# Designs tried in a protein design run: peptides against a protein of PDB entry 3JWR. Part 184

Target 1, 323 residues: chain A of PDB entry 3JWR
Amino acid sequence: TRELQSLAAAVVPSAQTLKITDFSFSDFELSDLETALCTIRMFTDLNLVQNFQMKHEVLCRWILSVKKNYRKNVAYHNWRHAFNTAQCMFAALKAGKIQNKLTDLEILALLIAALSHDLDHRGVNNSYIQRSEHPLAQLYCHSIMEHHHFDQCLMILNSPGNQILSGLSIEEYKTTLKIIKQAILATDLALYIKRRGEFFELIRKNQFNLEDPHQKELFLAMLMTACDLSAITKPWPIQQRIAELVATEFFDQGDRERKELNIEPTDLMNREKKNKIPSMQVGFIDAICLQLYEALTHVSEDCFPLLDGCRKNRQKWQALAEQ
Target 2, 298 residues: chain A of PDB entry 3JWR as posed
Amino acid sequence: TRELQSLAAAVVPSAQTLKITDFSFSDFELSDLETALCTIRMFTDLNLVQNFQMKHEVLCRWILSVKKNYRKNVAYHNWRHAFNTAQCMFAALKAGKIQNKLTDLEILALLIAALSHDLDHRGVNNSYIQRSEHPLAQLYCHSIMEHHHFDQCLMILNSPGNQILSGLSIEEYKTTLKIIKQAILATDLALYIKRRGEFFELIRKNQFNLEDPHQKELFLAMLMTACDLSAITKPWPIQQRIAELVATEFWEQGDQVGFIDFVCTQLYEALTHVSEDCFPLLDGCRKNRQKWQALAEQ

## One batch from the design tools (peptide; made by RFdiffusion4, then SolubleMPNN)

Design b2_p14_3_s2 (from b2_p14_3, 6 letters changed)
Fold by OpenDDE base, seed 1:
Structure b2_p14_3_s2 (fold): chain B 323 residues (1-323), chain A 14 residues (1-14)
Amino acid sequence: as target 1 above (323 residues)
Amino acid sequence: SAAEATAAGIAMWS
């Protein structure tokens, strides 16, 4: 395609030029082509292209395939969300110095997972899928959409001309897929809530050890969540705008719940209760975000900008809630 | 409550 040709032939700017190492990064001003260029730079600067002998054209095709398999009519859970998740992962690995704590396979898996973790998202949560009796709800009892996302990820990875993992040994391939699956499934916040206590306790007791395979898996899950939720850490103007996108998607679901399921939506998904957004954001930050970024900062102090951003945004939302 | 805040938070950013 012309898009592939354009991408493959383009000079990829440096990470510094693209500012993709910054935790404060925003994609608002970027074209789709520029987001793809940023993605190439992430793979290159993490040495994934070199270490796993990726062909440039194959990588370009894969990126475009991933982008294509996000829906454009979804307000938040689209390519831009996946891209921003991956960018935060890149920043955490580089600026946050998490790269030094992980293997090349783990880094490869995390980047693929970040880009793929919401593939074919439909703008509705697992609860909606269950209540609507969608065919996917018949296949999986828990983490329905996350299983679907992984399935889509696997489909793309195995598609002709998209096989960015073809340079891996059989064992490396198996390991990578395992980590990708675990990472994507970990983005189900229900699983985060279930598992986070173990992580926080290990940190609190100073017993956290990345050489332990179970703790490594736990850390990768927490890191995925930290990147998935990273919009909450962004500079206030960016955070506020993204929150509006999230609210839009939830209101759309609420509207569908009324129309399709004859259900009164929760406050979060109720368009008529948008005035509660600031207080709900404060609650979200307190209940979900703060401890995560605190713990991550304990693992690597260079991740502090995420925690600092989260704290600053809590203050901003609290101020709005008091008006 | 913390539980309600958690549920709300899960819904917004998941």
Scores: peptide ipSAE 0.131, ipTM 0.801, DockQ to the pose 0.638; fails the geometry check
Fold by OpenDDE base, seed 2:
Structure b2_p14_3_s2 (fold): chain B 323 residues (1-323), chain A 14 residues (1-14)
Amino acid sequence: as target 1 above (323 residues)
Amino acid sequence: SAAEATAAGIAMWS
């Protein structure tokens, strides 16, 4: 395609030029092509292209395929969300120094998972999928969409001309896919809620050990969530804009809940209760985000900008809630 | 409540 040709032929700017090492990164001003270039740079600078002998054209095609399999009519859970998740992962790995704590296969898996974790998202949550009796709800009992996302990820990885993992040994391939699956499934916030206590307790007791395979898996899950939610850490103007996108998508679901399911939506998904957004954001930060970024910062102090951003945005939302 | 805040958080960013 013309798009592939353009991408494959383009000079990929440095991570410094693209600012993709910054936790404060924003994609608002970037074209789709530029987001793809950023993604190439992430793979390159994490040594994934070299270490796993990725063909440039194949990587380009894969990136475009992933992007193509996000829906454009979804306000938040689209390619830009996936891209920002991956960028935060990259920043956490590089600037946050997490790269030094992980294997190359884990890094490979996390980056692929971050980009793929919401593939073919429909702008509705698992609860809606279940209540609407969607066919996907018959295939999976829990984490319905996350299973679907992984299935889409696997489909793309195995598609002709998209096989960025072809340079891996059989064992490396199996390991990578396992980690990808675990990472994507971990983005179900219900699972985060279920597992985070173990992580926080290990941190609190100073017993956290990445040499333990179970704790490593737990950390990767927490890291995925931290990147998935990283919009909450962004500078206030960016955070506020992203919150509007989130609200838009939730309100769209709420509208569908009224129309298709004949139910009254929750406040979060009720467009008539926009005034509740600031207080809900405060609640979200307190209940979900702060502890996670605190714990992550304990693992690597260089991740502090995420925590700091989250704290600052809590203050901003609280101020709005008091108006 | 903490439960409500958790539910809201899950809903907002799921």
Scores: peptide ipSAE 0.116, ipTM 0.795, DockQ to the pose 0.617
Fold by OpenDDE base, seed 5:
Structure b2_p14_3_s2 (fold): chain B 323 residues (1-323), chain A 14 residues (1-14)
Amino acid sequence: as target 1 above (323 residues)
Amino acid sequence: SAAEATAAGIAMWS
């Protein structure tokens, strides 16, 4: 395609030029082509292209395929969300100094997972899928959409001309797919809630050890969540704009819940209660976000900008809630 | 409530 030709022929700017190492990064001003270029740079600077002998054209095709398999009519859970998740992962690995704590296969898996974790998202949550009796709800009992996302990820990875993992040994391939699956499934916030206590307790007791395979898996899950939720850490103007996108998608779901399921939506998904968004954001930050970024900062102090951003945005939302 | 905020958070940012 012309798009592939353009991407493959383009000069890829440095990470510094693209500012993709910054926790404060915003994609708002970037074209789709530029987001793809950023993605290439992430793979390159993480040494994934070299270490796993990725062909440039194949990587380009894969990136475009991933992008294509996000829906354009979804307000928040689209390519830009996946891209921003991956960028936060890249920043956490580089600026946050987490790269040195992980294997190349783990890094490869995390980056692929971050980009792929919401593939073919329909703009509705698992609860809606279940209540609407969608065919996917018949296939999976828990983490319905996350299983679907992984299925889509696997489909793309196995598609002709998209096989970025062809340079891996059989064992490396198996390991990578396992980690990708675990990472994508971990983005179900219900699973985060279930597992986070173990992670926080290990940190609190100063018993956290990445050399333990179980704790490594747990950390990768927490890191995925931290990147998935990283919009909450962004500078206030960026955070506020993303919150509007999230609210739009949730209100759209709420409207569908009322129309299609004949139920009153929860406050978060009720456009008539938009005035409660600031207080709900404070509650979300307190209940979900703060402890996660605190714990992540304990693992690597260089991740502090995420925690600091979260705290600053809590203050901003609280100020709005008091008006 | 914290429970409601958690449920809301799951829906909003995940």
Scores: peptide ipSAE 0.127, ipTM 0.801, DockQ to the pose 0.665; fails the geometry check
Fold by OpenDDE base, seed 3:
Structure b2_p14_3_s2 (fold): chain B 323 residues (1-323), chain A 14 residues (1-14)
Amino acid sequence: as target 1 above (323 residues)
Amino acid sequence: SAAEATAAGIAMWS
């Protein structure tokens, strides 16, 4: 395609020029081509292209395939969300110095997972899928959409001309897929809630050890969540704009719940209760976000900008809630 | 409530 030709022939700017190492990064002003260029730079600067012998054209095709398999009619869970998740992962690895704590296979898996974690998202949550008796609900009992996202990820990785993992040994390939699956499944916040207590306790007791395979897996899950939710850490103008996208998608679901399921949506999904967004954001930050970024900062102090951003946005939302 | 806020947050940012 012309898009592939343009991408493959383009000069890829440095990470510094693209500002993709910054936790304050925004994609709002970027074209789709520029997001793809950023993605190439992430793979290159993490040494993944060289270490796993990726062909440039194959990587370009894979990126475009991933982008193509996000829906444009979904307000938030689209390519830009996946891209921003991956950018936060890159920033956490580089600026946050998490790269030094992980293997190359783990880094490879995390980056692929971040880009792929919401593939073919329908703009509705697992609860809606279950209640609507969607065909996907017949295949999986828990984390329905996350299983679907992984299936889509695997499909793309195995598609002709998209096999970015062809340079891996059989063992490396199996390990990578295992980590990708775990990472994508970890983005189900229900799973995060279930597992976070163990992570926080290990941190609190100063018993956290990344050399322990179980704790490593736990950390990768927490890191995925931290990147998935990273919009909450962005500078206030960016946070507000993203919150509007999230609200739009939730209100769209609420509208569908009324129309298709004949139910009154929850406050979060209820367009008529948009005035509750600030207080709901405060509650979300307190219940889900703060402890996570505190714990992550404990693992690597260079991740502090995420925690600081989250705290600042809490204050801003609280001020709005008091109006 | 914290539970409602959690549910809301889960829905909004997941």
Scores: peptide ipSAE 0.132, ipTM 0.801, DockQ to the pose 0.737; fails the geometry check

Design b2_p14_3_s3 (from b2_p14_3, 4 letters changed)
Fold by OpenDDE base, seed 2:
Formats: sequence, C-alpha cells, structure tokens
Structure b2_p14_3_s3 (fold): chain B 323 residues (1-323), chain A 14 residues (1-14)
Amino acid sequence: as target 1 above (323 residues)
Amino acid sequence: SAEEETLRGIEMWS
C-alpha cells in the first residue's frame, strides 16, 4: 500500500527529536504516520529490531496492521490510546530505567502487548458485552475483551508479511507469546484490583524480588496497568483532554445501555451527571492510581514523574470538584 | 460493601 511504502521509506527521527522518552509526551499534534515512526523508534532503541532480526518492512506492515485493527469510531480505546500506552512503556523502560531489570523477550512482549492490548475495542466494557449477550461473552466468562484483544494480536502476528517474531527461536516465540497474553489479560482492571495487594505488600515488606518468576509476572502486570492508565499522569491540559475522550466513550456506552438494554447507567456513564466527573476522577486516582505509581516509583525512582503527574492532576480535579 | 461497589464502578475505567 501507499501508506506502507511511505512509512518504510521515511527517515525515522531520533527518540530525542520525537520526545518519546518523556513521560509528559503528547500525541495530539502527531499524524498517524508520525505515530508509526515513533513506534519504529521504540522497537529500534530497545534493540528489538537488531536482537530479533526484524525486517524493516515487516515491522512497518505490522505496525500499520495493528493501527488498522483499532476502530476509528471509538472515542478513547483507539490506536492513539494503544500508542500512548506503548510510549509510556517505552519511557518507563528507558527514562524509568526498567529496561535494565527485564530480559529482551520481556521487553519485546511488553511493547507488543502495549500496542495490541485493546485491539478491536468496541467502546464498551466487559459488563456491557456480558449483559448484551454478545457472542464473545459466550466464549469467555472473565476478561472477555482482553481475551479478544489477545486473539486479535495473535491473528496479526501470524498474518503473512506481519510476522515480526519470525526471527525468534521456537522457545523464544513461545515465551514471548505467553508474556504477551499475560500482559494483555492484566489490563483488565478487575484483575489488577485482585492482584495489586500482593504487589503492594511485597513492596511494603521490602520483599520484592524480580528474580522470582511469580513476582516478575506480577510486576509485568502492574507495569502494564501503569502504562494503560498513564493518561492520568500527563500534564494537566493533556490529562483534561484525555479525560474528555474517556467521558465521551463512557457516555456513549451509557446511552446504549438506556437504548439497547433499557437500564439506567451508572453515574460514570451517565451523560446527565457530567458535573460529577471531577469528583469521580479524584476517587479514581485515590482508589486505583496513586498506590500503583508509588509502588512503581519504589521499584525504580526514575518513574517518579508518573507519580508526580498523578498527584498534580489529583489536585486539579479536586479543585474543580470543589467549585 | 460500599467499597466493593465503588471498586466495581472504577473497574469501568479499563
């Protein structure tokens, strides 16, 4: 395609030029092509292209395939969300120095997972899928959409011309897929809530050890969540704009819940209760985000900008809630 | 519990 040709032929700017190592990164001003270029740079600077002998054209095609398999009519859970998740992962690995704590296969898996974790998202949550009796709800009882996202990820990875993992040994391939699956499934916040206590307790007791395979898996899950939610850490103007996208998608679901399911939506998804967004954001930050970024910062102090951003945005939302 | 209900509401952010 013309798009592939353009991407494959383009000079990829440095990470410094693209500012993709910055936790404060914004994609708002970037074209789709530029987001793809950023993604190439992420793979390159993480040494994934070299270490796993990725062909440039194959990587380009894969990126475009991933992008294409996000829906354009979804306000938040689209390619830009996936891209920002991956960018945060990249920043956490580089600027946050987490790269030094992980294997190349883990890094490869995380980056693929970050980009793929919401593939074919439909703009509705698992609860809606279940209540609407969607066919996907018959295939999976828990983490319905996350299983679907992984299925989509696997489909793309196995598609002709998109096989970025073809340079891996059989064992490396199996390991990578395992980690990708676990990472994508970990983005179900329900699972995060169930597992985070173990992580926080390990940190609190100073017993956290990445050499333990179970703890490594747990950490990767927490890191995925931290990147998935990283919009909450962005500078206020960026945070505010992203929050509007989230609200739009939630309100769209609420509207569908009224129309299709004949139910009153929760406050979070109720368009008529938009005035509650600031207080709900404060609640979200307190209940979900702060402890996670605190724990992450404990693992690597260079991740502090995420925590700091989260704290600053809490203050901003609190101020709005008090008006 | 009220906490569980709050958590269920927050699960929607995924």
Scores: peptide ipSAE 0.170, ipTM 0.819, DockQ to the pose 0.413
Fold by OpenDDE base, seed 4:
Structure b2_p14_3_s3 (fold): chain B 323 residues (1-323), chain A 14 residues (1-14)
Amino acid sequence: as target 1 above (323 residues)
Amino acid sequence: SAEEETLRGIEMWS
């Protein structure tokens, strides 16, 4: 395609030029091509292209394939969300210095997972999928969409001309896929809620050890969640804009819940309750986000900008809630 | 749990 030709022929700017190492990064001003270029730079600067012998054209095709498999009519869970998740992962790995704590396979898996974690998202949550008796609900009993996302990820990875993992040994390939699957599944907040206590307790007791395979897996899950939720950490103008996208998508679901399921949506998804967004954001930050970024910062102090951003946004939302 | 139910109600970014 012309798009592939353009991407493959383009000079990839440095990470510094693209500012993709910044936790404050915004994609709002970027074209789709530029987001793809950023993604190439992420793979390159993490040494993934070199270490796993990725062909440039194959990587380009894969990126475009991933992007293509996000829906454009979904307000928040689209390519830009996936891209921002991956960018946060990149920033956490580089600026946050988590790269030094992980294997190349883990880094490879995390980046692929971040980009792929919401593939073909429909703009509705798992509860809606279940209640609407969607065909996907027949395949999976829990984490329905996350399983679907992984299936889509696997499909793309195995598609002709998209096989960015072809340079891996069979064992490396198996390991990578396992980590990708775990990472994508970890983005189900229900699973985060179930598992986070173990992580926080390990941190609190100063018993956290990445050399333990179970704790490593747990950390990767927490890191994925931290990146997935990273919009909450962005500078306030960016945070506000993204929050509007989230609200739009949730309200769209709420509208569908009324129309299609004949139920009154929760406040979170109720357009009529938009005035509660600030207080709900404060509650969300307190209940979900703060402890996570605190724990992450404990693992790597260079991730502090995420925690700081989250705290600052809490203050901003609280101020709005008091009006 | 009651906590899980409460938290699910405020999954603002899931």
Scores: peptide ipSAE 0.185, ipTM 0.820, DockQ to the pose 0.410
Fold by OpenDDE base, seed 5:
Structure b2_p14_3_s3 (fold): chain B 323 residues (1-323), chain A 14 residues (1-14)
Amino acid sequence: as target 1 above (323 residues)
Amino acid sequence: SAEEETLRGIEMWS
């Protein structure tokens, strides 16, 4: 395709030029091509291209395939969200110095997972899928969409000309897929809530050890969530803009819930309760985000900008809630 | 759980 030719022939700017190492990164000003270039740079600077012998054209095709399999009519859970999740992962690995704590396979899996974790998202949550009796709800009881996202990820990875993992041994391939699956499934906040207590307790007791395979898996899950939610950490203008996208998607779901399911939506998804967004954001930050970024910062102090951003945005939302 | 129900209301960013 013309798009593939353009991407494959383009000079990939440095991470510094692209600012993809910054926790304050914004994609708002970037074209789709530039987001793809950023993605190539992430793979390159993490040594994934070299270590796993990725062909440049195959990587380019894969990136474009992933991007293509996000829906354009979804306000928030689209390619840009996945891209921002991956960028936060990259920043956490580089600037946050998490790279030094992980294997190359784990890094490979996390980056693929971040980019793929919401593939073919439909702009509705698992609860809606379940209540609407969607065919996917018949296949999976829990984490319905996350299972679907992984299925889409696997489909793309196995598609002709998209096989970025062809340079891996059979064992490396199996390991990578396992980690990808676990990472994508971990983005279900329901699973996060179930597992986070163990992580926080290990941190609190100073018993956290990444050499333990179980704790490693737990950490990767927490890191995925931290990157998935990283919009909450962004500078206020960026945070506010993304919050509008999230609200739009949720209100769209709420509207569908009324029309299709004949139910009154929750406050979060109720367009008429827009004035509650600031207080809900404070609640979300307190209940979900703060402890996660505190714990992550405890693992690596260089991740502090995420925690600091979250705290600053809490203050901003609180100020709005008091108006 | 109450936390899971709260999450359902807090699904803002996921």
Scores: peptide ipSAE 0.210, ipTM 0.833, DockQ to the pose 0.445; fails the geometry check
Fold by OpenDDE base, seed 3:
Structure b2_p14_3_s3 (fold): chain B 323 residues (1-323), chain A 14 residues (1-14)
Amino acid sequence: as target 1 above (323 residues)
Amino acid sequence: SAEEETLRGIEMWS
C-alpha cells in the first residue's frame, strides 16, 4: 500500500526529537504516520528490532495492521489510546529506568501488548457486552473484551507479512505469547482491583522482589494498568481533553443502554450527569490511581512524574468539583 | 454506589 511504502521509506526521528521518553507526551498534534514512526522508534530504542531480528518492512506492516484494527468511530478506545499506552510504557522503561529490571522478552511482550490491548474495541465495557448477550459473552465468562483483544492480537501476529516474532525460537515465541496474553488480560480493571492488594502489601513490607516469578508477573500486570490509565497523569490541558473523550464514549454507551437495553445508565455514563464528572474523577483518582502510581514510584523513583501528574490533576478536578 | 460508579468508570478509562 501507499501508506506502507511511505512509512517504510521514511526517516525515523530520534526518541529525543519525538519526545517519546517524556511522561508529559501528547499525540494530539501528530499525524497517523508520525504515530507509526514513534512506534518504530520505540521498538528500535528498546533493542527489539536488533535482538529479535525484525525486518523493517514487516514491523511497518504490523504497526499499520494494528492501527487498522482499531475502530475510528470509537471516541477514546482507538489507535491513539493504544499508542499513548505504548508511549507511557516506553517512557516508564527508559526514563523510569524499568528496562534494566526486565528481560528482553518481557519488554517485547509489554510493548506488543500495550499497542494491542484494546484491538477492535467497540466503545462499550464488559458489563454492556454481558447484558446485551453478545456472542462474545458466550465464548468467555470473564474479561470478555480482553480475551477478544488478545485473539485479535494473535490473528495479526500470525497474518502473512506481519510476523514480527518470526526471529524468535519456539520457546521464546511461547513465552512471549504467554506474557502478551497475561498483560492484555491484566488491563481488565476488575482483575487489577483483585490483585493490587498483594502488590501494595509487598511494597509496604519491603518484600517486593522481581526475581520471584510470581511477583514479576504481578508487577507486569500493575505496569500495564499504570500505562493504560496514564492519561490521568498528563498535564492538565491534556488530561482535560482526554477526559472529554472518555466521557463522550461513556455517554455513547449510556445512550445505547437506554435505547438497546431499556435501562437507566449509571451517573458515569449518563449524559445528563455531566456536572458530576469532576467529583467522579476525584473518586477515580483516590480509589484506583494514586496507590498504583505511589507503588510504581517505590519500585522506581524515576516514575515519580506519573504520581506527580496524578496528584496535580486530582487538585484540578477537586477545584472544579467545588464550583 | 460511588465506588461502583468509580469501578465502572475505571473500566472505561482502561
Scores: peptide ipSAE 0.201, ipTM 0.838, DockQ to the pose 0.631; fails the geometry check

